# Designs tried in a protein design run: peptides against a protein of PDB entry 5HOI. Part 2

Target 1, 351 residues: chain A of PDB entry 5HOI
Amino acid sequence: FRYMPFSPAGTPFGFTDRRYLTMNEVGYVSTVKNSEQYSITVSFFDVGRFREYHFEDLFGYDLCFLNEKGTLFGQSKTGQIQYRPHDSIHSNWTKIIPLQAGERITSVAATPVRVIVGTSLGYFRSFNQFGVPFAVEKTSPIVALTAQNYRVFSVHYSQFHGLSYSLSELGTSSKRYYKRECPLPMSLPNINSDMKKDANLDYYNFNPMGIKSLFFSSYGDPCIFGSDNTLLLLSKWRSPEESKWLPILDSNMEIWKMSGGKETTDIHVWPLALAYDTLNCILVKGKHIWPEFPLPLPSEMEIRMPVFVKSKLLEENKAILNKKNEIGADTEAEEGEEDKEIQIPVSMAAE

## One batch from the design tools (peptide; aimed at target 1 I255 M258 E300)

Design b1_p8_3_s2 (made by RFdiffusion4, then SolubleMPNN; from b1_p8_3 with Y4S H8K)
Fold by OpenDDE base, seed 3:
Structure b1_p8_3_s2 (fold): chain B 351 residues (1-351), chain A 8 residues (1-8)
Amino acid sequence: as target 1 above (351 residues)
Amino acid sequence: SSFSEAIK
């Protein structure tokens, strides 16, 4: 196993000269290889609120986090981080994170009030928005970070314990844990099934944990979207005993329903954010599970707990078809092989 | 409606 730099909804280069460093509800950050340099573009979905900007990257930033106030960049190997406010009133700042031999920055996060750096050795470093350090804590190895205001959702990996998560609040004087290195019930990529698709190998080499994204919902609940394309939400996290992960959306099931119960292998959900009851996402059409260039417009997918088992729906539909065929077998009606759309019950169709 | 049109 190798710790790879993780950014929310970041994409691999694949066979191209370009990739997305990160994307969310605010926008998307792209990087293009230009010989030994990179050109970075910070683009926004709300073009009326924000102005796109670009700059030359001499450092090869491989970590990124975008928020409404600025963009945090990081270089996993050198430990360089840069914060770039979107507003020209505020100055850019750069800092070197001290790394031990073989240590990597694995994830970075930024809010309007905090900057967080996580490493492959479990160093959790917190700063204010101006790069002033608050604390250094040693945790289990950090593989992913996201943050909203003062809250941080961190994902940890141990070879012995698998995935864990922490939920913390970074006050001015202290860190509070709501959850500390609790088991994360996210499915890891299955090397034998998911990697047999050549198109996915590049992605899992880029992101071995299969974490497509993690974010806070509009209500401030930690969300994670894994390789199984299930959106997990941490419910009741304020009550340690009542806190649970809810599978609030099976995006493969939703695509299957919208396709009339046909198996589609060329449509993929790429998660951006959870706003209220809708997953903001990119619908990716094609061979790759990640968005290419140009970026499609975001789509909204209504959250629905998976109440239905696909196998039961297929069995029920087969039983209905068999009953229709038994009743129809006494009438020589040449009902041609019309593509019998699986009648998904109207209650399961998205309005 | 909008999502089913984006799949077509």
Scores: peptide ipSAE 0.021, ipTM 0.599, DockQ to the pose 0.706
OpenDDE base, seeds 1, 2, 4, 5: peptide ipSAE 0.017, 0.017, 0.007, 0.019; ipTM 0.628, 0.617, 0.524, 0.611

Design b1_p8_3_s3 (made by RFdiffusion4, then SolubleMPNN; from b1_p8_3, 3 letters changed)
Fold by OpenDDE base, seed 5:
Structure b1_p8_3_s3 (fold): chain B 351 residues (1-351), chain A 8 residues (1-8)
Amino acid sequence: as target 1 above (351 residues)
Amino acid sequence: SNFLEAIK
């Protein structure tokens, strides 16, 4: 296993000179290889609220986190981090995170009030938005971070224990844990199923955990979207005994429903954020499971617990078709079985 | 409606 730099909804280069470093509900950050340097562009979905900007990157930033106030960049090998406010009123700042031999920055997160750096050795470093350090804590190896306000959702990996998560609040004086290195019930990418498509191998080499993104919902609940394309939400995290992960959306099932029950292998959900009861996402069409260039417009997908099984919907539709045939349409239309759109019950159809 | 238009 190799720790790789993770950023929320980041994409690989593949065979191209460009990739997305990160994307979310605020916007998307792209980088282009220009010989020995990179050109970074910070783009926004709300073009009325924010102005796109670019700069030359001589360091090769491979970590990024975008928020409403600025962009955090990191270089996983050198330990360099840079925070760039979107507003010109606030200055950019750069720091070097001290790394041990073989240590990597694996993830970075930034809110308007906190900067967080996680490493492959499990060093958790916290700063304010001006880069003033608060603390250094030793945890299990960190593989992913997200943050909202003062709260941090961290994902950890151990070869012996698999995936775990922490949920913490970074006050001024102390870190409070709501959850500390609890088991994360997310499936890791299966080499035999997920990597058999050559196009997916490049992605899982880039992101071995298969975490497409992680974020906080608009209600402040931790969310994670794995290789299985299921959105997990941590419910009741304030109550240790009641806290549970809820599968609130199977995006593969929703695509299957919207296609009239056709198995589609060329449409993929790329998660951005959870706003109320809707997943903000990019619909990716093509061989790659990640968005290419140009970026498609964001789409909304209503959250629905995967209560229904495809087989049961197929059986119910066969039963409806058989009942229609018994009621007396002698019309011999041998319309081939493959092209019959499955009537999804209106209660299960997304409006 | 909008989802099916984004897939077309």
Scores: peptide ipSAE 0.025, ipTM 0.524, DockQ to the pose 0.619
OpenDDE base, seeds 1, 2, 3, 4: peptide ipSAE 0.023, 0.021, 0.014, 0.008; ipTM 0.512, 0.508, 0.487, 0.491; seed 2 fails the geometry check

Design b1_p8_3_s4 (made by RFdiffusion4, then SolubleMPNN; from b1_p8_3, 3 letters changed)
Fold by OpenDDE base, seed 5:
Structure b1_p8_3_s4 (fold): chain B 351 residues (1-351), chain A 8 residues (1-8)
Amino acid sequence: as target 1 above (351 residues)
Amino acid sequence: SNFSEAIK
């Protein structure tokens, strides 16, 4: 197994010269290959609060994390990290993370108060927003990080134990664990189903865990969006005995409902953030499961627990159609094979 | 509303 650099909602290059390093509710960071160098652009959805900026990248940054105060960049092989505040009042800083032979930075996260670096050997490094180190901890190998304020959600991978997660708070004096290397009940990409589309092979080579993104909700709950396109939320994480992962949205089911029950293979949800009861996302149309250029406008999808199964909805609609035909049997209406859109009950239709 | 228009 090879640990790859992970950034929230990052995209592969594919056959192009450009990709997204990261995207979330704040904005999106793109990089373009220019011969031996890269040009990075930091763009924002709220163009009234933030000004887009670009710079030349001589290091080939392959890790990124965007927040409301700045952008953290990392180079997985060299261990170089750079923090760039959006405000010109604060200086950029660069640091080299010491890496062992074969060690990689696998993920980085930044909040207005913390910078976190995770590695393929499970080194968890914490800093303040100015790059002053707090601690180094040895954990299981880190594959993904996100952070909100002082809280860190980390995903770990072991060949023997699979996926685990930690939820911690990085105070000034100590790290507190709410959860420490607990099993993460997320499905890994299935090579036989998910990779049969050649277009998806490039994505899973880029992101072997299939984690499209991870973030904290507006309420501060850890969220993860895997290859199965299900949004998982960690509920009741303050109560160790009551804490559980909730599947709060099956985005493939919601797309299927909105298409009138048609199997669409060309529409994909790309997660950005969870704000209240809505998933902020990019609707991706086309062959690739990731957004291309230009980036479409963000869309909102209401969260709904997947209580309904497609087969049951199809059976119920067939039963309704059969009852209508039994009541209406006296009119010789030609059964044109009209693509009868499945009437999804209004309670199940997104408004 | 806006989501259904983005799929159409």
Scores: peptide ipSAE 0.021, ipTM 0.558, DockQ to the pose 0.800
OpenDDE base, seeds 1, 2, 3, 4: peptide ipSAE 0.020, 0.020, 0.017, 0.005; ipTM 0.557, 0.551, 0.536, 0.470; seed 1 fails the geometry check

Design b1_p8_4 (made by RFdiffusion4)
Pose (drawn by RFdiffusion4):
Structure b1_p8_4 (pose): chain A 322 residues (1-190, 198-318, 341-351), chain P 8 residues (1-8)
Amino acid sequence: FRYMPFSPAGTPFGFTDRRYLTMNEVGYVSTVKNSEQYSITVSFFDVGRFREYHFEDLFGYDLCFLNEKGTLFGQSKTGQIQYRPHDSIHSNWTKIIPLQAGERITSVAATPVRVIVGTSLGYFRSFNQFGVPFAVEKTSPIVALTAQNYRVFSVHYSQFHGLSYSLSELGTSSKRYYKRECPLPMSLPNDANLDYYNFNPMGIKSLFFSSYGDPCIFGSDNTLLLLSKWRSPEESKWLPILDSNMEIWKMSGGKETTDIHVWPLALAYDTLNCILVKGKHIWPEFPLPLPSEMEIRMPVFVKSKLLEENKEIQIPVSMAAE
Amino acid sequence: STASEQIH
C-alpha cells in the first residue's frame, strides 16, 4: 500500500496545473505549477484581518495546514517544512525532517503553540511555533493529522487494525494520551472521481477539531462524524451528526442530484462551514466559491416518508421535533 | 439558509 500526502480539504491537480493544498474556516491555500517551480497563494475569508499574499515555491510543497496565526508547509519527499506566520513581526523558519528509505511525510499540522509532522513509518515529530523540537516519538504509520491549541488528533493505518485514531495533548510537561489507537469507524471508499481517490486513498475529505474542541472527520461517505465522550475512554462513541447527501436532497426538493457536493472546512457548534461544489467532480475548483453553512441534522430522516408528507421538502412537525 | 439559497 502506498501512503499519500494528506492535508485537510486538499484537492488534486486533475487535468490542471493548480490545486488546493489545504482549506478550512480561516482561508484557502492554492498552488500553481509554474514551469519548473510552483506559485503558492495563501488567501483568507476574513479579508479585514489578514492580507492575502503569495510566494514562489522552489521545493514543491504538497503538504499544508492553516491556522489563525500562521501557515505550515511541507514536502512529502524531501522532508522540508516551512512555517510562515501571517504577521510580519514573526520570522519564517525552515527545518528538514529526517526521512529513512521510503519514508514519506504524510501529514502536517500546526497550532499557535505546536507544529506536528507525521511520517509513513510512524514518526511523530513535534516542535513549538519557532522550530524548537520537543520529542521524537514512534507510533503506528500516520495518515492524517490535525491539532488545536495543545491537543492532537492523529489517524493511523496498518495492515492489521485498519484505520485507528489517537487523541493526545501536548502539555508543557509531557505528552498524555486521551485515546491510543482506538477504532475509527469511518467508511472507506468502495469512475469520474478516480483522480481524487488516488490522491486521497482513505477518502478523508477533511478532519478537524470542532469549535468547542471535539474531534471530527469527514470521510468519502459525506457524513460528519464527531467523537463523543472522548475524555472517558470507556464511553467514547463516534456519532454521525450530519448526512450532507440527505441535506442536499432535502433542499433540492427531493431530487437526486449528481452535481452538488459538500467540501468540509470546519464545524462551529451546530454549523458545518463548507464549500458547495457544482460540477462533475466532488472537489472544488477555481475560483473558490463563497463558504456555505449547513446546519447539522441527526440522520433520522427517511426519504420515503418525506415524499409522502409533501404530497423545499417540507418536514412533518412530529418528525422534525424528534 | 445560506446553503439552501446557494443550491437554488

Design b1_p8_4_s1 (made by RFdiffusion4, then SolubleMPNN; from b1_p8_4, 4 letters changed)
Fold by OpenDDE base, seed 1:
Structure b1_p8_4_s1 (fold): chain B 351 residues (1-351), chain A 8 residues (1-8)
Amino acid sequence: as target 1 above (351 residues)
Amino acid sequence: SSFAEQIK
């Protein structure tokens, strides 16, 4: 295992000269490799509210976080960070984060009021939107960060304890913890199942935790989307004893239902955000589990708890087909068995 | 287009 730079919904280069540094409900940040430099473009879904912009990157930024007010960039090895407001009123600022030997920035997050930097040694650094430092805290090694307003969701990794999470609020005077390094019940990538496809090997070399994205919902609940394509939401986090992770969407199950119960291996959900009861996502078609260029338009998927077992539905449908074939054995219609759409119960069909 | 229309 190695600590890799993580950005929400960031994609690998693969065999190309381009990738997405990050994407969410606001937009997407792309980088193109031009010899020894990079060209970065910050694009938006709401083209009426925001203007696309680009710049030359001489540092090779490998970390990014996009919000409604600006973009934070980071270089994992050098410790350089840059904040770029989307408006021309506020100035860009650059800072070098001091790194120890072998330490890397693993994740960055930015809100209109806070900048957060997490490292492979578990240094948690907080700043205001102008790059003025508040504090440095030592935590377990940070692998992912997201933030909304003053609230931070951090994911930690230990070789001894696996994945943990923290939920904190960065007030003006102090940091409050709602959750502090609690176990995170997210499945890690299974090398034996997930790595059998060459396309997945490149992704897991880029993102060894398989965290496709993490964000706060529109209600301010922490969300995480792992390699199992399940959206987890942290419910009741204000009540420490009542707090639980809810599997609010199995995107593989939803794709399977929408495909008439056909096993599709070329359709993938790429998470952007959770707005109310809908997952904003990119529907990826093809070999790679991540979006390529050009970026497809975002899609909405209704959240539904996985109540049904795929295997049981397949067995029930096979039993119905076998009973129909036993009754229909007197009529010669060799209508090919393979193409019959699995009748998904109406209560399970997405309207 | 609904997500359903994009998978079909």
Scores: peptide ipSAE 0.020, ipTM 0.721, DockQ to the pose 0.680
OpenDDE base, seeds 2, 3, 4, 5: peptide ipSAE 0.011, 0.016, 0.010, 0.017; ipTM 0.527, 0.686, 0.518, 0.657

Design b1_p8_4_s2 (made by RFdiffusion4, then SolubleMPNN; from b1_p8_4, 5 letters changed)
Fold by OpenDDE base, seed 1:
Structure b1_p8_4_s2 (fold): chain B 351 residues (1-351), chain A 8 residues (1-8)
Amino acid sequence: as target 1 above (351 residues)
Amino acid sequence: SSFSEALK
């Protein structure tokens, strides 16, 4: 296993000169390779609220986090970070994070009030929005970070213990833990299923944990979207004994329902954010499971607990078809059985 | 609604 730089909804280069460093509900950050340099563009979905901007990157930033006030960049190997406010009122600032031999920055996060840096050795570094340091803490190795206001959701990986998570609040005086290195019940990429497609091998080389994104919901609940395309939400996290992960959306099941019960292998959900009861996402059509250029418009998918088993629906529909064929034996219409849309119960159909 | 239109 190798620790790789992670950014929320970041994409690999693949065979192209361009990729998304990060994307969320605010916008998307792209980088284009120009010889030994990169051109970075910060784009927004609300073009009336924000102005797109670009700059030349001489450092090769491979980490990014976008929020409503600015963009944080990081270079995983050199330890360089840069914060760029979207407004011209506040100045850009740059810092070097001290790294040990072989240490990498694995993830960065930024809110209007905090900057967070996580490393492959489990150094958790916190700053204010002006890059003034608060603390350095030693944790298990960090593989992903997200933050909202003063709260931080961190994902950790140990070769012995697998995935864990922490939920913390970075006050002015101290760090409070709501959860500290608790087991994370997220499925890791399965080499036998997920890597059988050559197109997925490039993605899992870029992101070995298969975490497509992690974010806080509009209600401030930690969310994670893994390689299984299931959205997990951490409910009741304020009550340590009552806290649980809820599988609030199986996006593969929702795509299967929307296709009339046809197996689709060329449509993929790319998560951006959770607003109320709606997953904001990019629908990716094609060979790659990640969005390419140009970026499609965001789509909205209603959250639904996976109550139905696909195999049972297929068996019930086969049993209905067989009963119709036993009653209809006198009419010669060899309309090929294979192309009949699976009648999804109206309660399961996405309106 | 909006999502089913994007799948067409």
Scores: peptide ipSAE 0.013, ipTM 0.642, DockQ to the pose 0.700
OpenDDE base, seeds 2, 3, 4, 5: peptide ipSAE 0.012, 0.012, 0.008, 0.012; ipTM 0.652, 0.628, 0.537, 0.641; seed 2 fails the geometry check

Design b1_p8_4_s3 (made by RFdiffusion4, then SolubleMPNN; from b1_p8_4, 4 letters changed)
Fold by OpenDDE base, seed 2:
Structure b1_p8_4_s3 (fold): chain B 351 residues (1-351), chain A 8 residues (1-8)
Amino acid sequence: as target 1 above (351 residues)
Amino acid sequence: SSFSEAIS
């Protein structure tokens, strides 16, 4: 196992000179390798609200977090971080995070009011938006971070305990925990099943936890999207005794429903954000589970708890077909091998 | 609408 730099919805280079450092509902950050340098572009979905910008990266930033006010960059090995406001009114700032021998920055997050740095040794470092430090806390090794306003969702990994999560609020004077290193019921990538396709090996070498993204919903609930393509939402996190992870979307099931019950191996959901009852995502067509260049337009997928089992829907459709054949015995059924689309109940079809 | 159009 190796701690790798994580950014929300970041993609590997694969066999290309380019990748996405991060993407979400605000936009996408790309990097292109030019010899020993990188060219970074910060692009936005709302082109009326934001202007695309680019710069030369001499440091090789491998960590990124995009928000509505700026972009945070990090270099996992050197400990360098840079914050770039989208507006030209506020200055860029750079800082070096002190790292121990073998320590890596594993994730960074930024809000309009906080900057957070997590490391492979479990150092949790908090700053204001100007890079003024608040605190350093020692936690279990951090593998992923996201933040919204003053709240931080952190994912931790221990070789002995697997995945855990924390939910905290970074006030002016203190850190409050709503959840502290609680078990995270997310499936890890299975090397033997998920890596059978060479295209997936590159992704899991880049992201060994298989966390495609994590974010806060528009309602401020922590969300995580793993290698199983299930969106988990942390419900009732304000009540520690009632808090639970809800599987609010099986994206593989939704793709299967929308394809008329055909097995599609070449369509993948790449998560951006959860807005109300819709997953904002990129639909990826092809062999790679991640978006390539150019980036497809975002799509919306309605959230639905996976209540139905594929096998049961197949049995129900077979039973409906058998009843139609019993009633229709007098009309010459031309046995057209029409690939009988599984009639998904209207209540289950995406509108 | 947008999702169905992106799969077809």
Scores: peptide ipSAE 0.023, ipTM 0.601, DockQ to the pose 0.768
OpenDDE base, seeds 1, 3, 4, 5: peptide ipSAE 0.017, 0.015, 0.020, 0.018; ipTM 0.593, 0.599, 0.587, 0.597

Design b1_p8_4_s4 (made by RFdiffusion4, then SolubleMPNN; from b1_p8_4, 4 letters changed)
Fold by OpenDDE base, seed 2:
Structure b1_p8_4_s4 (fold): chain B 351 residues (1-351), chain A 8 residues (1-8)
Amino acid sequence: as target 1 above (351 residues)
Amino acid sequence: SSAKEAIS
């Protein structure tokens, strides 16, 4: 295992000179390798609200977090961070995070009011939007961060305990925990089964935890999307005893349903955000499980609890077909091999 | 766009 720099929905270079540093509902940040430097572009989905901008990156930023007010960049090895407001009114600022020997920045997050830096040694560093430090806390090793307003969702990794998570609020005077290093019931990538395809090995080397993204929903609930393509939502986090992870979407099941029950191996969900009851995502077509260039337009996928078993739906459809054939014995059913879409009962689509 | 329209 190696601690790798994590950014929400970030993609590997693969065999290319370009990748996405991060993407979410606001936009996408790309980097292109140009000799010894990088060119970074910050692009937006709402082109009426935001103007695309680019700059030359001499540091090789490998960490990124995009919000509605600016972009935070980080260099995992050097400890350099840069915040770039989207507006030209506020100045960019740069800071060096002190790192110990072998320590890496593993994740960064930024809101309009907070900047957070997490490290491979579990240093949790908080700043205001101007890079003024609030606190340094020692936690279990941080592997991923996201933040919304004053709230931070952090994912931790221990060799002994696996994945854990924290949910905290960064007030002006103190950090409040809603959840502190609680077990995270997310499946890790299975190296032996999932890595049979070279493209999956490249992604695993880039992201060993298989966390495609993590974000807060529009309702302010922590969400995580793992290598199993299941969207987990932390429900009732305000009540510690009632708090639970809900598998609110099996994206592989939804792709299978939308494909009429055909096995598709070339369609992949890449998560951006959860807005109300819809997953905003990129539908990736092709060999790689991550989006390439140009970026496809975002798609919306309704959240649905994975209550249905594929085998039962196939049996029910066979039973419906057999009943139609028993009733239709008196009419010349033209045996058009119409690719019989698996009719999912409307009652099953509404629960 | 809907995910269904993008798969079709």
Scores: peptide ipSAE 0.049, ipTM 0.811, DockQ to the pose 0.764
OpenDDE base, seeds 1, 3, 4, 5: peptide ipSAE 0.047, 0.049, 0.048, 0.048; ipTM 0.806, 0.808, 0.807, 0.808

Design b1_p8_5 (made by RFdiffusion4)
Pose (drawn by RFdiffusion4):
Structure b1_p8_5 (pose): chain A 322 residues (1-190, 198-318, 341-351), chain P 8 residues (1-8)
Amino acid sequence: FRYMPFSPAGTPFGFTDRRYLTMNEVGYVSTVKNSEQYSITVSFFDVGRFREYHFEDLFGYDLCFLNEKGTLFGQSKTGQIQYRPHDSIHSNWTKIIPLQAGERITSVAATPVRVIVGTSLGYFRSFNQFGVPFAVEKTSPIVALTAQNYRVFSVHYSQFHGLSYSLSELGTSSKRYYKRECPLPMSLPNDANLDYYNFNPMGIKSLFFSSYGDPCIFGSDNTLLLLSKWRSPEESKWLPILDSNMEIWKMSGGKETTDIHVWPLALAYDTLNCILVKGKHIWPEFPLPLPSEMEIRMPVFVKSKLLEENKEIQIPVSMAAE
Amino acid sequence: PTAAEALS
């Protein structure tokens, strides 16, 4: 099996010279093939706060993670990473991650206080926001990483357990695991979208902490999974809280569509900030549309029953209250 | 905008 470089909400090149590296509620990072180099553009949705800028990529970064304080870039092959703070007060720093034979950097994540690099051999290298290393840890092969403040949500893969996750906190003292390689019941992919699933074999469209600090993941099944009761290991449950396919179906008047797709950015309490993609492909294009907001709904709506009541989709009060 | 408003 070949591990692929993962970034939250990343898009493939397809038949173009440009794609999105990473995408969330803060903004979007794109890269354009420029003869022999790349042109990286860092954009923001709150235009008033941060200034959109661009720079030339002489290394070919294919890994990226965006937070409110800076942008982290990474190269899956050479192992070079660069953290670019949004403000000009703080300097950019660059490090090169040691990589063994065939070892690839599979995912990177950054917070205002932590920088995380994961490799295909299971190396977990953590730094502060300035590049000072804390500890190097060996874990299962990492395929996806996201972090919030001091906490890290890592997704692992092997040939035995399949897809597992770890939830840990990088405290000032030492590292503490909340959950260590527990089952991750995300649906795996089972065609026009072949380009995407070569770029992202797991189908993990994005994963992120919620605005209130709960781990979330958005697989190829277009269902938002939230980790409930992660503080008590014996009570941990993955809860499906939004069937985005059902919502597009209800908002489209019960018509099956093959051109409307959801691209996850982040979860804010009960609202999924996303990009509504219209077209044959399931990933967003250029220019990037304005973010949309999709309220979460428990998957308790049956299509056959909704069609009877309407004879937008009107929902029976008795069912809506449930 | 909401998804319903965007789709309208």

Design b1_p8_5_s1 (made by RFdiffusion4, then SolubleMPNN; from b1_p8_5, 4 letters changed)
Fold by OpenDDE base, seed 5:
Structure b1_p8_5_s1 (fold): chain B 351 residues (1-351), chain A 8 residues (1-8)
Amino acid sequence: as target 1 above (351 residues)
Amino acid sequence: MSLKEALS
C-alpha cells in the first residue's frame, strides 16, 4: 500500500494543470502548475471578510489546511511545512519536519492555536500556531487529520487492522484521548464498482482511502465523508461506552429524491462543512466526482438520517400509481408519455 | 444557493 498526501476536499490534477489543494467553509486553495513551479491562490467565500492572495510555490506543496486565521502548507516528501496567516500582523513561518527514509507527511491540520503533522509511519507532531513544538507521539500510520480549536480528529490505516480513528485534545501540558485508535466503520473504495469509470480511477489513485473530507461540525462533533457519499458523525464521543458513528446524510439518496427519483450519474456532492443541521457542499455537475474550474457556489443540504430505502419508495409509489389507475379506469387514458416524476412525499422532500 | 437552485 502507498500512503498518499491527504488534504480535506483536495482534488487531483487529472488531465489539467490545476487542482484544489483544499477547500472548506472558509474558502478554497488552488494550485496551477507552470513548468517546474506552482502558483498557489488562497480564495475565500466571504470576500468582505478576507482578501484573496497568491504566491509562487517553488517547493510543490501537496498538503494544505485552511482555517479562519491562516493556511498551512506541506510538502509530503521533503517534510517542509509553511504557515501563512491571512492577516499582515503575523509573520509567515517555515519548518522542516524530519522524515525517515521512505516516510511521508500524509496529512496536516491547523487551528488558530495548534498545528498538527501526521506521517505514513504514524509520527504525530504537535505545534502551537507559531511552529513551537509540543510533542512527538508514535501512533498507527496517519492517513488524514482535521482539527478544531484544541481537538484533533485523526484517521489511521494499517494493512492488518484497516481504518481506525482517534479523537484527542491538545492541552498545553498533555494530550488527552477521548478515543484512541478505535475502529472506523467507513467503507473503503470498491475497486470493482467505484473504479469502473476511468474518471474515478484518477481520484482513487490520488486518494486511495476515498475520504473526500473530514471536519468538525459547528457543535464540535467529528465528521467524515467517504467514497460512499455518506456523511458520518461521531455522536456522544465524551461518553466512551455510548459513542457511535451516525450516518446523518446519504447524499446520493438526497440527490435522487431531488431529481424526482431519476438516476443522476452526473451530479456529485463535494463536502465542505457541517453547519448546524446543513451540509455545506459543492454540487459538481459532470463526469468527475470532484469540482473543476471555476468553482461553483456552495450549496446547502439538510441532514437527514437515511431511514428510507430507495426500493421501498419505488414500491410505495408504484402502489399509489396502481391504486390511482384502479380508481380512474373509466376515463380515457390519453397515453401521454409524461415522464412520471416520482412524487416524493412532502415529508421526504427537501423544503 | 439552495440545492434545488443548483440542480435546476
Scores: peptide ipSAE 0.018, ipTM 0.679, DockQ to the pose 0.822
OpenDDE base, seeds 1, 2, 3, 4: peptide ipSAE 0.017, 0.014, 0.016, 0.013; ipTM 0.671, 0.564, 0.670, 0.557

